# Designs tried in a protein design run: peptides against a protein of PDB entry 2FGR. Part 46

Target 1, 331 residues: chain A of PDB entry 2FGR
Amino acid sequence: SSVTLFGIVDTNVAYVNKDAAGDSRYGLGTSGASTSRLGLRGTEDLGGGLKAGFWLEGEIFGDDGNASGFNFKRRSTVSLSGNFGEVRLGRDLVPTSQKLTSYDLFSATGIGPFMGFRNWAAGQGADDNGIRANNLISYYTPNFGGFNAGFGYAFDEKQTIGTADSVGRYIGGYVAYDNGPLSASLGLAQQKTAVGGLATDRDEITLGASYNFGVAKLSGLLQQTKFKRDIGGDIKTNSYMLGASAPVGGVGEVKLQYALYDQKAIDSKAHQITLGYVHNLSKRTALYGNLAFLKNKDASTLGLQAKGVYAGGVQAGESQTGVQVGIRHAF

## One batch from the design tools (peptide; aimed at target 1 T4)

Design b2_p20_4_s3 (made by RFdiffusion4, then SolubleMPNN; its pose is not in this set)
Fold by OpenDDE base, seed 5:
Structure b2_p20_4_s3 (fold): chain B 331 residues (1-331), chain A 20 residues (1-20)
Amino acid sequence: as target 1 above (331 residues)
Amino acid sequence: APARPAGTEAADALTDAALA
């Protein structure tokens, strides 16, 4: 058996020019290029091609030393794997987010990422962003000539919120084709949640694709998230992303990503554009900078996710500019 | 410091093995 301690500490100086009051915020933030984390993982060879595994991982907040505590909410799984693929038991990324967030060139963190995986409806469930689930069983196939898939089911355990039952139930999966420079995936998921104490289904469909041309990578996402409410109508968001990355000088990477969030329930759009640069000082250590611009239209109040500094919304129709400059270190 | 929930972030595109 093996046990590996691993982690990332990513801390930055961050600035946003507007908060909900229209004031600037600045300070020391976390997780600008990668999510800061501490984890333990290991495997045991059981013979015959069967392996057992465990994975325990929690988020680190370098700016305050985890003043609010530490937990393994990123992942807490036990697994069996072999020629049949992998079965996981425990809290984890749901299969849909695990696969489809991989097309985000900003690593699904900081001020630049695709923000489609979000609680768009003031959902009251713990994981209404569609990213993770408690009580999850997941299965991942091997890769068969490029084709692969993942499936998951999370038990609600009769959790209720208001009059809503089955809160926290997840069912979902993806199919993918990953071969050489090409990746393409389709993900479908449904979660049971509550909005205003009333039963709500969070339905999600996501298409992702990327192609690595060697000199540059292109990546795209198309997503629809729909909170289906019995009363008050559906809350639907269509999210789009297109990004490009390119290596620079053998030690750097430049990234440019655009996203559009078409928030149908408020008939309002938000446009996000982010320029990022990563400079690798080593395999484990990088400097990075992100510059993001978020333009809200009409009733849209989206804010950039400058974690540790300001991740709230802005006034309706206001634009926000964000900057992060930081250090990422992996161990 | 203001309270914030840990482990509610999105997935990372980078794996530990890629950074190690």
Scores: peptide ipSAE 0.029, ipTM 0.632, DockQ to the pose 0.080
OpenDDE base, seeds 1, 2, 3, 4: peptide ipSAE 0.024, 0.027, 0.024, 0.018; ipTM 0.637, 0.664, 0.622, 0.614; seeds 1, 2, 4 fail the geometry check

Design b2_p20_4_s4 (made by RFdiffusion4, then SolubleMPNN; its pose is not in this set)
Fold by OpenDDE base, seed 1:
Order: sequence, then structure tokens, then C-alpha cells
Structure b2_p20_4_s4 (fold): chain B 331 residues (1-331), chain A 20 residues (1-20)
Amino acid sequence: as target 1 above (331 residues)
Amino acid sequence: APAPPAGTEPADAATDAALA
């Protein structure tokens, strides 16, 4: 049996030039390059190629010392693994997000990430961003000549919101091909939720691909999220991402990523472009800087996610510029 | 839109593997 304590503390100075009132915000923020976390994990060899595992992980907020508490909402799983793959029980990334967010060159955090995995419809479920689920059972296949897959089901446990039942039920999965420099994946998911107290299905389809050219990596995402309401029109968003990264001088990495969020329900687009740089001081410690520009058109009100400083929206049709400069330390 | 719940962002598996 083994037990490993692990974590990341990532804290930055952040600035955004616009909040919902049109004012600037600045201060100490968290998780600009990687999500700050504390975790415990371990495995037990059961013999015959079978292993038991556990994983407990929670987010760290370095700016306030976790004033709102600590939990294991990032992951709280027990698992069995072997030649058949891995079965997990407990709260975790749903299989679709676990695989498809891997194509985000900004590690799904800070002001630069792909923001497609979002609650686009004011869904009332706790995980209506499609990232994680409670009461989750997941299965991941081995890799067979590049081909692999993951599947998940989350129990609703008869949770109700308003007149909506089955809230929190998830079903989804992905198929992927991972071989050498190439990765490609297709994910499908449905989650039961509520909008305005009425039953709603959150349907998601995501295509991702990346290719490592050695001198640079190219990555892309195509996503459609649709909140299908029993009463009222669908709330649909098409999200697109294209990014590139390259090593710099053996100790650095530069990243550039563009995303487009076509919000069909309000006939409005938002454009995000982010430049990032990471400088490794060691294997465990890095300095980083991010510069992001978000242009909202028409009725769009999206904001950059400067966690710990400002993560809210802006006025309709307003643009926002964000900066993060920070330290990431892993242990 | 409501802010995403704290601690709900994806895990950075690539970073975890690189820093392990």
C-alpha cells in the first residue's frame, strides 16, 4: 500500500479593467497557471494484476487561507484497476470533461482557459457546467493501439428543484485515439437539471484534437452545449478553440489561445484571446504571466475568470482585459 | 450567470504528471 500527499499552491497578482459596473479590479488571486489543490492518493496491490486506489482532492485558496473551508469536491474516489481498465466510485470529473479539457493549453484555469464547459443557461444544478458530478460511477478502458474510452453515470437520487425531477443525473462518455504526437477525442453527455424550476436537459457534444510537432503543439476544441427546456426555447452555445504552445529556451513555455463563444439564445458572440508564459525556476516552481482580452458583442456579458479578484460578468457588449502574474509551486 | 462553484474546475492531469 502507498499513500502520497500532493498539492499545488498557485497565487498571483491579477488585474481586470472592467467589472459589472465598468470599474477596474485588482488584487491577489489564485490558480492562474494551475488550480491550487491539496490531495491524498494511494494504491494497494491486491495481487493478480488487480489494484485498489483512492483519491481525495480539494481546492486551495491561498489568498484567504480557505476561509470558506476545505472539502474534497475536486475528487473523492475509490477505485479498482487492472488489465480491464479502471472503475471509479465517487465525485470526480465526468469522463467527458476529464478527456476533453486536456486539449485546453491553459489547464482549464485562470484568465486564459477554454470556457465552453459552463452553465450557459442559469441552470440550477450544482454541476451544470458539465465538469464534475456527485454520485458518479466511471469506467475507463485501457489503451488499445491508441484507442481508448471512458464512460460515466451519476445518480440523481431523486433530487428535485421546482417541478424538475432527476436533477443531477449524468450519462456520458468519450472515445479517443491517442498515439504518438496525435490525440483526438469525441465526447457526448447529457445531464438532467432545472432552469427556472422547470426540467431541462443539458446536452453536450465536444470534439477535441491536438498534434505535437516537437517545436510546437497545436490544439483545438469544438463544442455545442444545449439546455433543452421543457417550456421555452433551447439555450444553445457553440464554442470553438484553437491554441498553440511552444517551448522557449529549455526552461519556458509560451502559449497562445483563441476561443469563440457563439451564444445562440441571445444571438451574441464573445471572442477570447490569451497570451501566456511560464518560466520554470525548478521542476516544482514556476513564474508565470497571462494576458487575456475578451471582446463581448451585442448582448454578451462574459468575464474573464480572475479567481480571487473578479470572476463576474461585464456590461453587455463591453470588452475586458485581464493580467495575471504569479508563482506556482508544486509539492 | 452565477460564478462556477468553488473547486469545480477540471483537474490538470498534465501538470500533475509533469510535476510528480
Scores: peptide ipSAE 0.029, ipTM 0.699, DockQ to the pose 0.080
OpenDDE base, seeds 2, 3, 4, 5: peptide ipSAE 0.027, 0.024, 0.022, 0.028; ipTM 0.695, 0.525, 0.648, 0.691; seeds 2, 3 fail the geometry check

Design b2_p20_5 (made by RFdiffusion4)
Pose (drawn by RFdiffusion4):
Structure b2_p20_5 (pose): chain A 331 residues (1-331), chain P 20 residues (1-20)
Amino acid sequence: as target 1 above (331 residues)
Amino acid sequence: SATFRSLTDAEVDELNAEPF
């Protein structure tokens, strides 16, 4: 049995060459290599292989001292685990995002990550990026011979927006194979939401795979996200990503990731290339740099996610360059 | 009984690899 207080402070200087008005922005931002966080967790041995756990974790914004207030929105769970696997109750990453985001070499943070888990259709739900859910129950199997799975159901509790009376409902899961060097997963999910006050399903299918050769690791993601309005119409986006990482000189790591976002509703594509470098001063402390180039075509207005500096869009068809340099400290 | 403790190197690696 144990209790742990933990966290990460990851703060950076960051710059993007354009915002929605075409002007550059620079400043002090956060969470370029890992999401800054503070949390408490514990595991209690109940005997017979059965354990009870808790986990409370919230995001830290070092640039403004959490000016909007601290919360445990990253994870707030209680759980039971044993030889049967693990059951969790509470807000958390849904199983599909928990497993599939592990294929993103930029840890789903900073200016370099895969952008597939986003609110492509301006859905009105609290979590229309498909990442986390309120009112979540999840089951995670053990890993037997490499095979493992996860399932989750989040209650809508009759949250109503317009014609949608089940906003926030999540049903989803994944199947996967993980043997150490090789990992592959298929995730499928549906959320209930509304767009412009009209009931809409958010359907998501995601495939991810990686192989760690030791001298380098190759990783990739494919995703289709479809917001399907009940009365007809859909906003569909296909997202693709391939990346590689390699250790450099003991202590160092280089990462490169290419992504494409095909936004069918506006018949437009965006392409992104991101180079990253992590230099470990210790196991707990790293300096890092990220350089990204995002090319929008046609009506696409996607912007790089320089958290704490600028994470908005850009003018249609514009290319945007971004940089982050910072320090990550885990405790 | 539970013991209050800090993260191990493995746990730090896992923490640094966590998404979002």

Design b2_p20_5_s1 (made by RFdiffusion4, then SolubleMPNN; from b2_p20_5, 9 letters changed)
Fold by OpenDDE base, seed 2:
Structure b2_p20_5_s1 (fold): chain B 331 residues (1-331), chain A 20 residues (1-20)
Amino acid sequence: as target 1 above (331 residues)
Amino acid sequence: SAVLRELSDEEIAELLAEPY
């Protein structure tokens, strides 16, 4: 049998002008253009159009050499695929995040991404950002004339936090239309978690669309996340994104993305704007630079996610500027 | 024993297009 070894090493020099104390932070960061990872995967042809598959993937932290260890928390799946689509068993991206993050021109990583897939409510569950789940079963359809869908269910296995007894249960899915230059998708998810030791539902609805004009691509997201709490009322965030990308000189790509996070529970908004450039030295190696500006209003304390340098918040109503310059290598 | 292989150029492009 064959096993494919693959990965990405993405390491950068990062700077943010403001932390929670109002001080600058700088250093060596990770995953500025793509999340650094190491993976093993393979497929077996079972005949009749049926295939078995496995996928094991973990995050790499190039700045510290994985000082906290290595694991397969990115993906650890076994699958069957064929004309019916694909069924996956194991930890993975949930179907909603897998599809709806494809509209993020910053690939859901670094200082520029859409940050809507977030734990907005100090949820105590391990995956309260709505990105991945343990104990997951997923199903993905083929593409039928542009139409496709994905569905997932994760077992809670009676995981408890405080009085919450169903923590980690996920149910969700998307429907999409992907044809030529057009992509559009609608995703719905519910996750069971806890906030303050009390049972809480994380409900999410996301609409995404993109169009490739050849000379440029436009992309957009509309999302509502709601943590439904028994005490203290709902924590609701409406998130919006609009982005554009264009090829430059046959070897480069420029990206511009705006996001708005309307945090209803604190009646406060945050505005994010990011300019990115990728310079391809080859199909596998690129240089990149990101420049992000985050403006918090009122009680908003959001920070840019300069992984490996600073990913914390700022003081309420403060603005933050971030820079990343790095190398990405894929193998 | 499994034989290890690397990704093709096409598979690299797919990998770089994967979210997160």
Scores: peptide ipSAE 0.634, ipTM 0.946, DockQ to the pose 0.683
OpenDDE base, seeds 1, 3, 4, 5: peptide ipSAE 0.614, 0.618, 0.621, 0.618; ipTM 0.942, 0.943, 0.944, 0.943; seeds 3, 4 fail the geometry check

Design b2_p20_5_s2 (made by RFdiffusion4, then SolubleMPNN; from b2_p20_5, 7 letters changed)
Fold by OpenDDE base, seed 2:
Structure b2_p20_5_s2 (fold): chain B 331 residues (1-331), chain A 20 residues (1-20)
Amino acid sequence: as target 1 above (331 residues)
Amino acid sequence: SAVLRELTDEEIEELLAEPF
């Protein structure tokens, strides 16, 4: 058996022109093009086409050297795989986020990504963004003539917050068609959480599609997230994304992505537009730059996610501009 | 004792394609 050591170190200089006080923030940030990580993984051939696997992965914060410590909260799985697909046990990306974020041209990272996978309702659960889950069992099918699927269930283990008694329970999955230049997927998920100490269901539906024309790729997402509360009504957000990417000069990639977040509970919209460029110095090392503009309307207070510098909100109805310039190295 | 190895170029491309 072999154990593979792997990782990414992505560090940037970042700027945002507004924080919650209306002041600028700037400094050294992390994870602008890819999330910085350290991992260990391996496989064992059990014969007959069956393999065992493990995967342990944690986030790296290059700006502070992991001052808050290191853990395997990105992924901590054991698996069996074969002709039937793959079964995983342990904390991981939930199947819905893993598949549907593949249409985000910014890979859910930095100031440019689709921000639909979010805690829209001040949910009190640890993973109310719908990205990962503890106590997860997941299953992924093989690709059958383009068709594939993934399913997941996470145990709540009787976790309580206030009067909520099933916090952290997840059920979800996707169906997809991936064939040549075309990808399309539908994802559905429900997570149990609490808002204001009361039981709340986080329901999510997401549609994604992309087409690679060779000279350019187009990608899109449609999402609805609902936090269903017993008191105070539903907190609903409709999120939309459209993006394009193109290779530049054989070593570069340019990306342009627009997103709209229609926050129904506050009758307010936010518009995000991001221009990104990646320059590959090698297969493992890249320079990158991101320029993002976020326009909040009415009561919207969304902020760009300049991790390590500023990821908070802004004043209601304010616009925010963000820049990241950095180095990504994979090993 | 496990032998540590690095990622191949293909595995690096896969790693960079992983979301989040």
Scores: peptide ipSAE 0.599, ipTM 0.940, DockQ to the pose 0.724
OpenDDE base, seeds 1, 3, 4, 5: peptide ipSAE 0.575, 0.581, 0.591, 0.592; ipTM 0.935, 0.936, 0.939, 0.938; seed 4 fails the geometry check

Design b2_p20_5_s3 (made by RFdiffusion4, then SolubleMPNN; from b2_p20_5, 10 letters changed)
Fold by OpenDDE base, seed 2:
Structure b2_p20_5_s3 (fold): chain B 331 residues (1-331), chain A 20 residues (1-20)
Amino acid sequence: as target 1 above (331 residues)
Amino acid sequence: AAVLRELSDEEIAELLAEPY
């Protein structure tokens, strides 16, 4: 049998003009264009169109050499696939995040991504951003004339936080249409968590669409996230994204993305605008630059996610500017 | 022991298209 070794090393110099104290932060950061990772995967043909697979993948932190250790928290799955689609067992992206983040032109990483997949409520669960789950079973259909779907369930295994007794339970899925230049998807998910030691449901609905005009691509997201709490009312955020990308000179790509985060529980909005450029030196190596502006209104304290440099909030109503310039290498 | 291989150019393009 063969095992494929693969990965991405993405490291940047990053700057943000404000932290929580109003001071600038700068340094060496990670994962500005793509999340740095190391993985092992393989497949076995079982005959009759059936295949077994495995996938083990962990995040790489090039700035500190994985000082906190290495693990397979990105993905640790065993799979069966065939004409029926694919069944996966193990920690992975949940089906909703796997599909609906594909409309993010910044690949859900660095200072430019759509930040809707977030823990909006100080949820105490490990994956309260709705991105991945432990103890996950996933199923993905084939593409039938453009139509496809994915479903997932994660077991809570009686994980408790405070009085919450089903923490980490996930149920969710998407339906999609992917045909030629058009992609469109609807995702629904519920995750059980805790907030302040009390049982809380994280409900999510997301709509995504993109169209490739050849000379440019347009992409959009509409999302609602609700943390339903027994005490203190719901923490609701409506998130919106619109982005465009275009090839430049056959070796580059320019990206522009806007996002709005309407944080209903604090009656406050945040606006994000990001300009990105990727320069391909090869199929495997690129230089990139990102420039992001985040404007918080009223009680909003959102910060840009300059991983490895500063990913915290800012003072209420403050604006933050971020820059990343880096190298991405895939192998 | 398994034989290790690297990704093809096509598999690299797929990897770079993966979310997160």
Scores: peptide ipSAE 0.615, ipTM 0.940, DockQ to the pose 0.675
OpenDDE base, seeds 1, 3, 4, 5: peptide ipSAE 0.597, 0.600, 0.599, 0.608; ipTM 0.935, 0.936, 0.937, 0.938; seed 4 fails the geometry check

Design b2_p20_5_s4 (made by RFdiffusion4, then SolubleMPNN; from b2_p20_5, 11 letters changed)
Fold by OpenDDE base, seed 2:
Structure b2_p20_5_s4 (fold): chain B 331 residues (1-331), chain A 20 residues (1-20)
Amino acid sequence: as target 1 above (331 residues)
Amino acid sequence: SMVLRELSDEEIAALLAEPY
């Protein structure tokens, strides 16, 4: 049998002009164009079109050399696949995030991504951003004339926080149409969590679409996230994204993406606009630059996610500018 | 014996297209 070793090392110099105190932050950051990772994977042909697989993947922090240790929290799955599709057992991206983040032109990382997949409510669960889950079973269909789907369930295993007794339970899935230049998807998910020690449901609905015109790609997302609380009412956010990308000179890609986060519980909006450029030195190595502007209105305190430098909020109603310039290498 | 291998160019392109 064969085992494939793979990874990405993405490290940047990052700057943000404001932190929570109104001061600038700068330094060496990680994962500005792609999340840095190390993985092991393999497949075994079992005959008759059936395959077994494993996948173990952890995040790399190139700025500190993984000072907090290494783990397989990105993915730790065993799988069976065939003409029926793929079943996965273990921690992974939940099906909704795996599919619906594919419309983010910034690959859900760095200072430019769609930030809708977020813990909007100070949820106390480990994965209250709706991105990954422990104790996950996932199923992915083949593509049938463009139509495909994915489903997932994560066991809570009686995890408790305060009075909440089913923390970490996930149920969700998507349906999609992927054919030629067109992609469109609808995702639905519910996760059990706690807020203030009280049972809370994180409900999510996401619609995504993209079209590749050859000379440019357009992509969009519409999302609603609700943290349903017994006390204090629902924490609802409507998130919107529109992006465009285009190849430049056969070796580059330019990206422009806008997002709006309408935070209903605080009656406040945030606007994000990001310009990105990737310069491919090879199939495996690229230089990149990102320039992001985040405008908070009213009580909004959102910050850009300059991982390794500053990922905190800003003062209410303040704007933040971020820059990342880095190297990405895949192996 | 188990053999370690690297990604092909196509597998690298797929890796770079993966979300997160």
Scores: peptide ipSAE 0.626, ipTM 0.946, DockQ to the pose 0.715
OpenDDE base, seeds 1, 3, 4, 5: peptide ipSAE 0.612, 0.619, 0.619, 0.625; ipTM 0.942, 0.944, 0.945, 0.944

Design b2_p20_6 (made by RFdiffusion4)
Pose (drawn by RFdiffusion4):
Structure b2_p20_6 (pose): chain A 331 residues (1-331), chain P 20 residues (1-20)
Amino acid sequence: as target 1 above (331 residues)
Amino acid sequence: VTVTGDGIALATLAALAAAF
């Protein structure tokens, strides 16, 4: 049995060459290499291989001292685990995002990550990016011979927005194979939401795979996200990503990631290339840099996510360049 | 920071529940 207080402070200077008005922005931001966080967790041995766990974790914003107030929105769970796997109750990453975001070499943070888990349709639900859910129950199997799976159901509790009376419902899961160097997963999910006050399903299918050769790792993601309005119409986005990472000179790591976002509702594509470097001063402390280029075509207005500096959109069809340089310290 | 001990996780969770 044990109890652990833990966290990460990851703060950076960041710059983007344009915002929605075309002006550059620079400043002090956060979470460029890993999401800054503070948390408590524990594991209690109940005997016979059965364990009880808890986990409370919230995001830290070092640039403004969590000016909007601290919370445990990253994870707030209690669980039982054993030879049967693990059951968790509480807000957390849904199983599809928990497993599939592991294929993103930029840890789903900073200006370099895969942007597929986003609210493509301006859905009105609390978590229309498909990442986390309130009122979540999840089951995770053990890994037997490499095979493993996860399932989750989040209650809507009759949250109503317009014609949608089940906003926030999540049903989803994944199957996967993980043997150390090789990992592959298929995730499928549906959320209930509303767009402009009209009931809408958020359907998501995601495939991810990676192989770690030791001298380098190759990783990729494919995703279709479809917001399907009950009365008709849909906003569909296909997202693609391929990346590679390699250790450099003991202590160092280089990462490169290319992504494409095909936004069918506006018949427009965006392409992104991101180069990253991590220099470890210790196991706990790293300096890092990220350089990203995002090219929007046609009506696309996607922007790089320089958290704490600028994470909005850009003018239609514009290209945007961004940089983050910072320090990550885990405790 | 990590602390170990028999029943410590459950006691800690109870203490947190009482506080809030």

Design b2_p20_6_s1 (made by RFdiffusion4, then SolubleMPNN; from b2_p20_6, 8 letters changed)
Fold by OpenDDE base, seed 2:
Structure b2_p20_6_s1 (fold): chain B 331 residues (1-331), chain A 20 residues (1-20)
Amino acid sequence: as target 1 above (331 residues)
Amino acid sequence: MTLTGEGLALAALQALLAAS
């Protein structure tokens, strides 16, 4: 068997010009270009093309040294893999999130990412953002001429919140085509949760595509998230993203991404635009800068996710500007 | 001169751009 210790330490200086009171926030933040993490993983060859695997991964908060503790909530899986693909048991990214967040040019972290994978409805479930699940069984196919798929089911284990008795149950999957410069995917998921103590279905559909032209990459997402509530009507959000990235001088990458969040339950839109730059000092160490602008309209109160500094909302209809400048180191 | 968090962020961005 082999065991690999791995991680990322990503720490930044961050600024946002508005919090919920309209005041600026600044300080040392985490996870601006990649989520900071510590992990252990390994594989065992069982012969005949069969492998066992494990993966344990937790988030690191470099600004406070994990003052709230360390856990393996990023991933805690055992797996079997072979010519049939891979089966995983344990907490992980749900298959839909694992595939569809790959189209986000900001790696689903910092102030620049696509924020569509969120709890839009004040859902009371721990994973109502549709990113991860407890008690997850997942299966990933091999790649067949570009075609691949992933499926997952998470047990609710009779978790109750108010009158909801199946909180945390997930079913979902994706189909994809990944060949050369082209990637395209469709993801579908349903998660059981509670809103206001009442049973609620979180339905998600996501389309993603990217094309690498060599000189630049284009990437896009189309998502609908719908919290189906028995009382109070549905909370629906349509989220859109378009991004471009290009290599600069063989050691840099520039990224530009736009997102639109059409929050139907409050008839309000938010617009996000982010410019990012990554400068590779080595294969493992990079400097980065992100500049993000978030424009809320009407009743929208979305905030940029400057983790470790400020990740709250703003006043309704307010705009927020954020900056992150940091170091990413991978080991 | 209270270096506003904005001034620090801009200075850090400028330093990053100058180091690239």
Scores: peptide ipSAE 0.014, ipTM 0.429, DockQ to the pose 0.012
OpenDDE base, seeds 1, 3, 4, 5: peptide ipSAE 0.000, 0.009, 0.007, 0.007; ipTM 0.371, 0.405, 0.427, 0.396

Design b2_p20_6_s2 (made by RFdiffusion4, then SolubleMPNN; from b2_p20_6, 11 letters changed)
Fold by OpenDDE base, seed 4:
Structure b2_p20_6_s2 (fold): chain B 331 residues (1-331), chain A 20 residues (1-20)
Amino acid sequence: as target 1 above (331 residues)
Amino acid sequence: MTITGEGLALEALKELLAKL
C-alpha cells in the first residue's frame, strides 16, 4: 500500500475595481491559478488487476490559515479500479464537471475561469453550481482508442427544502474522445434542487472541445443550464467560452479566454475576457498574473471570483476589472 | 511526499491529524 501527502498553496494579491456598492476591493486572495489544497491519497494492489484507493482533499486558505476550519469537501472518496475502469464512492466532482471543466484554461479558479458551472437561479441546494455532489457514486471507463465516459449518481437521502423533496439528487455523465492533440466531450446532468422552496430541476448540457497545435492550444465550451421550476417558468443560461494558450520561452504560458453568459430569464448578457500569464520558476513553483474584464449588460450583476478578496456581484449593467498576481507552490 | 508501508502511512496520518 502507498499513501501520498500532496498539496498546492496558491496565494495572490488581488484587486477588483467594483463591488456591489461600486467600491474597489483589494487584499490577499487565494487560488488564483490553481485551487489551494491539502490532500491524502493512497492505493492498495489487491491482485488480479484490482486496486483499492482512497482520496481525501480539502481546500486551503493561505490568507487566513483556514480560520473557518479544514474539511475534505473537495474530494472524500474510496474507490475500486481495474481493467473495467474506476468506481468511486463519496463526495467528489460530478462526472460532468470533472470532464467539462478540463477545457477551462484557467483551471476553474481565480478571476479568469469559465463561470458557466454556476447557480443561475438562486437555487437553495448546496451544490447548485453543478460542480460536486455529496453521496456520489461515480464510474469512469478506461480509454478505448480515445473513447471514454463517466457516469454518476448522487443520493438525495430524502433531503427537503420547503416543499421540494429529493434535493441534492444528481444523475449525469459524459462521453468523450481523447486522442493525441484532440479532446471532445458531451456532458448531460440533472440535479434536483429548490428555488423559493419549490421543487426545481437543474438540467445541464455541455459540449467541450480542445485541440493542441503544439505552438498553441485552443479550447471551447458550449453550455446550457436550465432551472426548470414548477412555478414561475424556466431560468435558462447559455454560456459560451473560447480560449487559447501558448507556451512562452519554455518556462511560461500565456492564456487568453473569452466567455459569454446569455442569461435568458433576465434577457441580459455578460462578457468576460481574461489574459493570464504563468511563469514557472520550477516544476513546483510558479508566479502568475491574471487580468480579467467582466462587462455586464442590462440586468446582469455577475462578479469576478477574486477568492479571499471579493467574489460577490456588481450593480446591474456595471463592468468589473480584476487583477491577481500570485505564487503557486505544489508539494 | 509518498510514504510506503501501512505502519508509516498510519503514523504520518496520525501526525497530520494531530496537527489539524
Scores: peptide ipSAE 0.018, ipTM 0.432, DockQ to the pose 0.360
OpenDDE base, seeds 1, 2, 3, 5: peptide ipSAE 0.013, 0.011, 0.012, 0.000; ipTM 0.360, 0.326, 0.371, 0.319

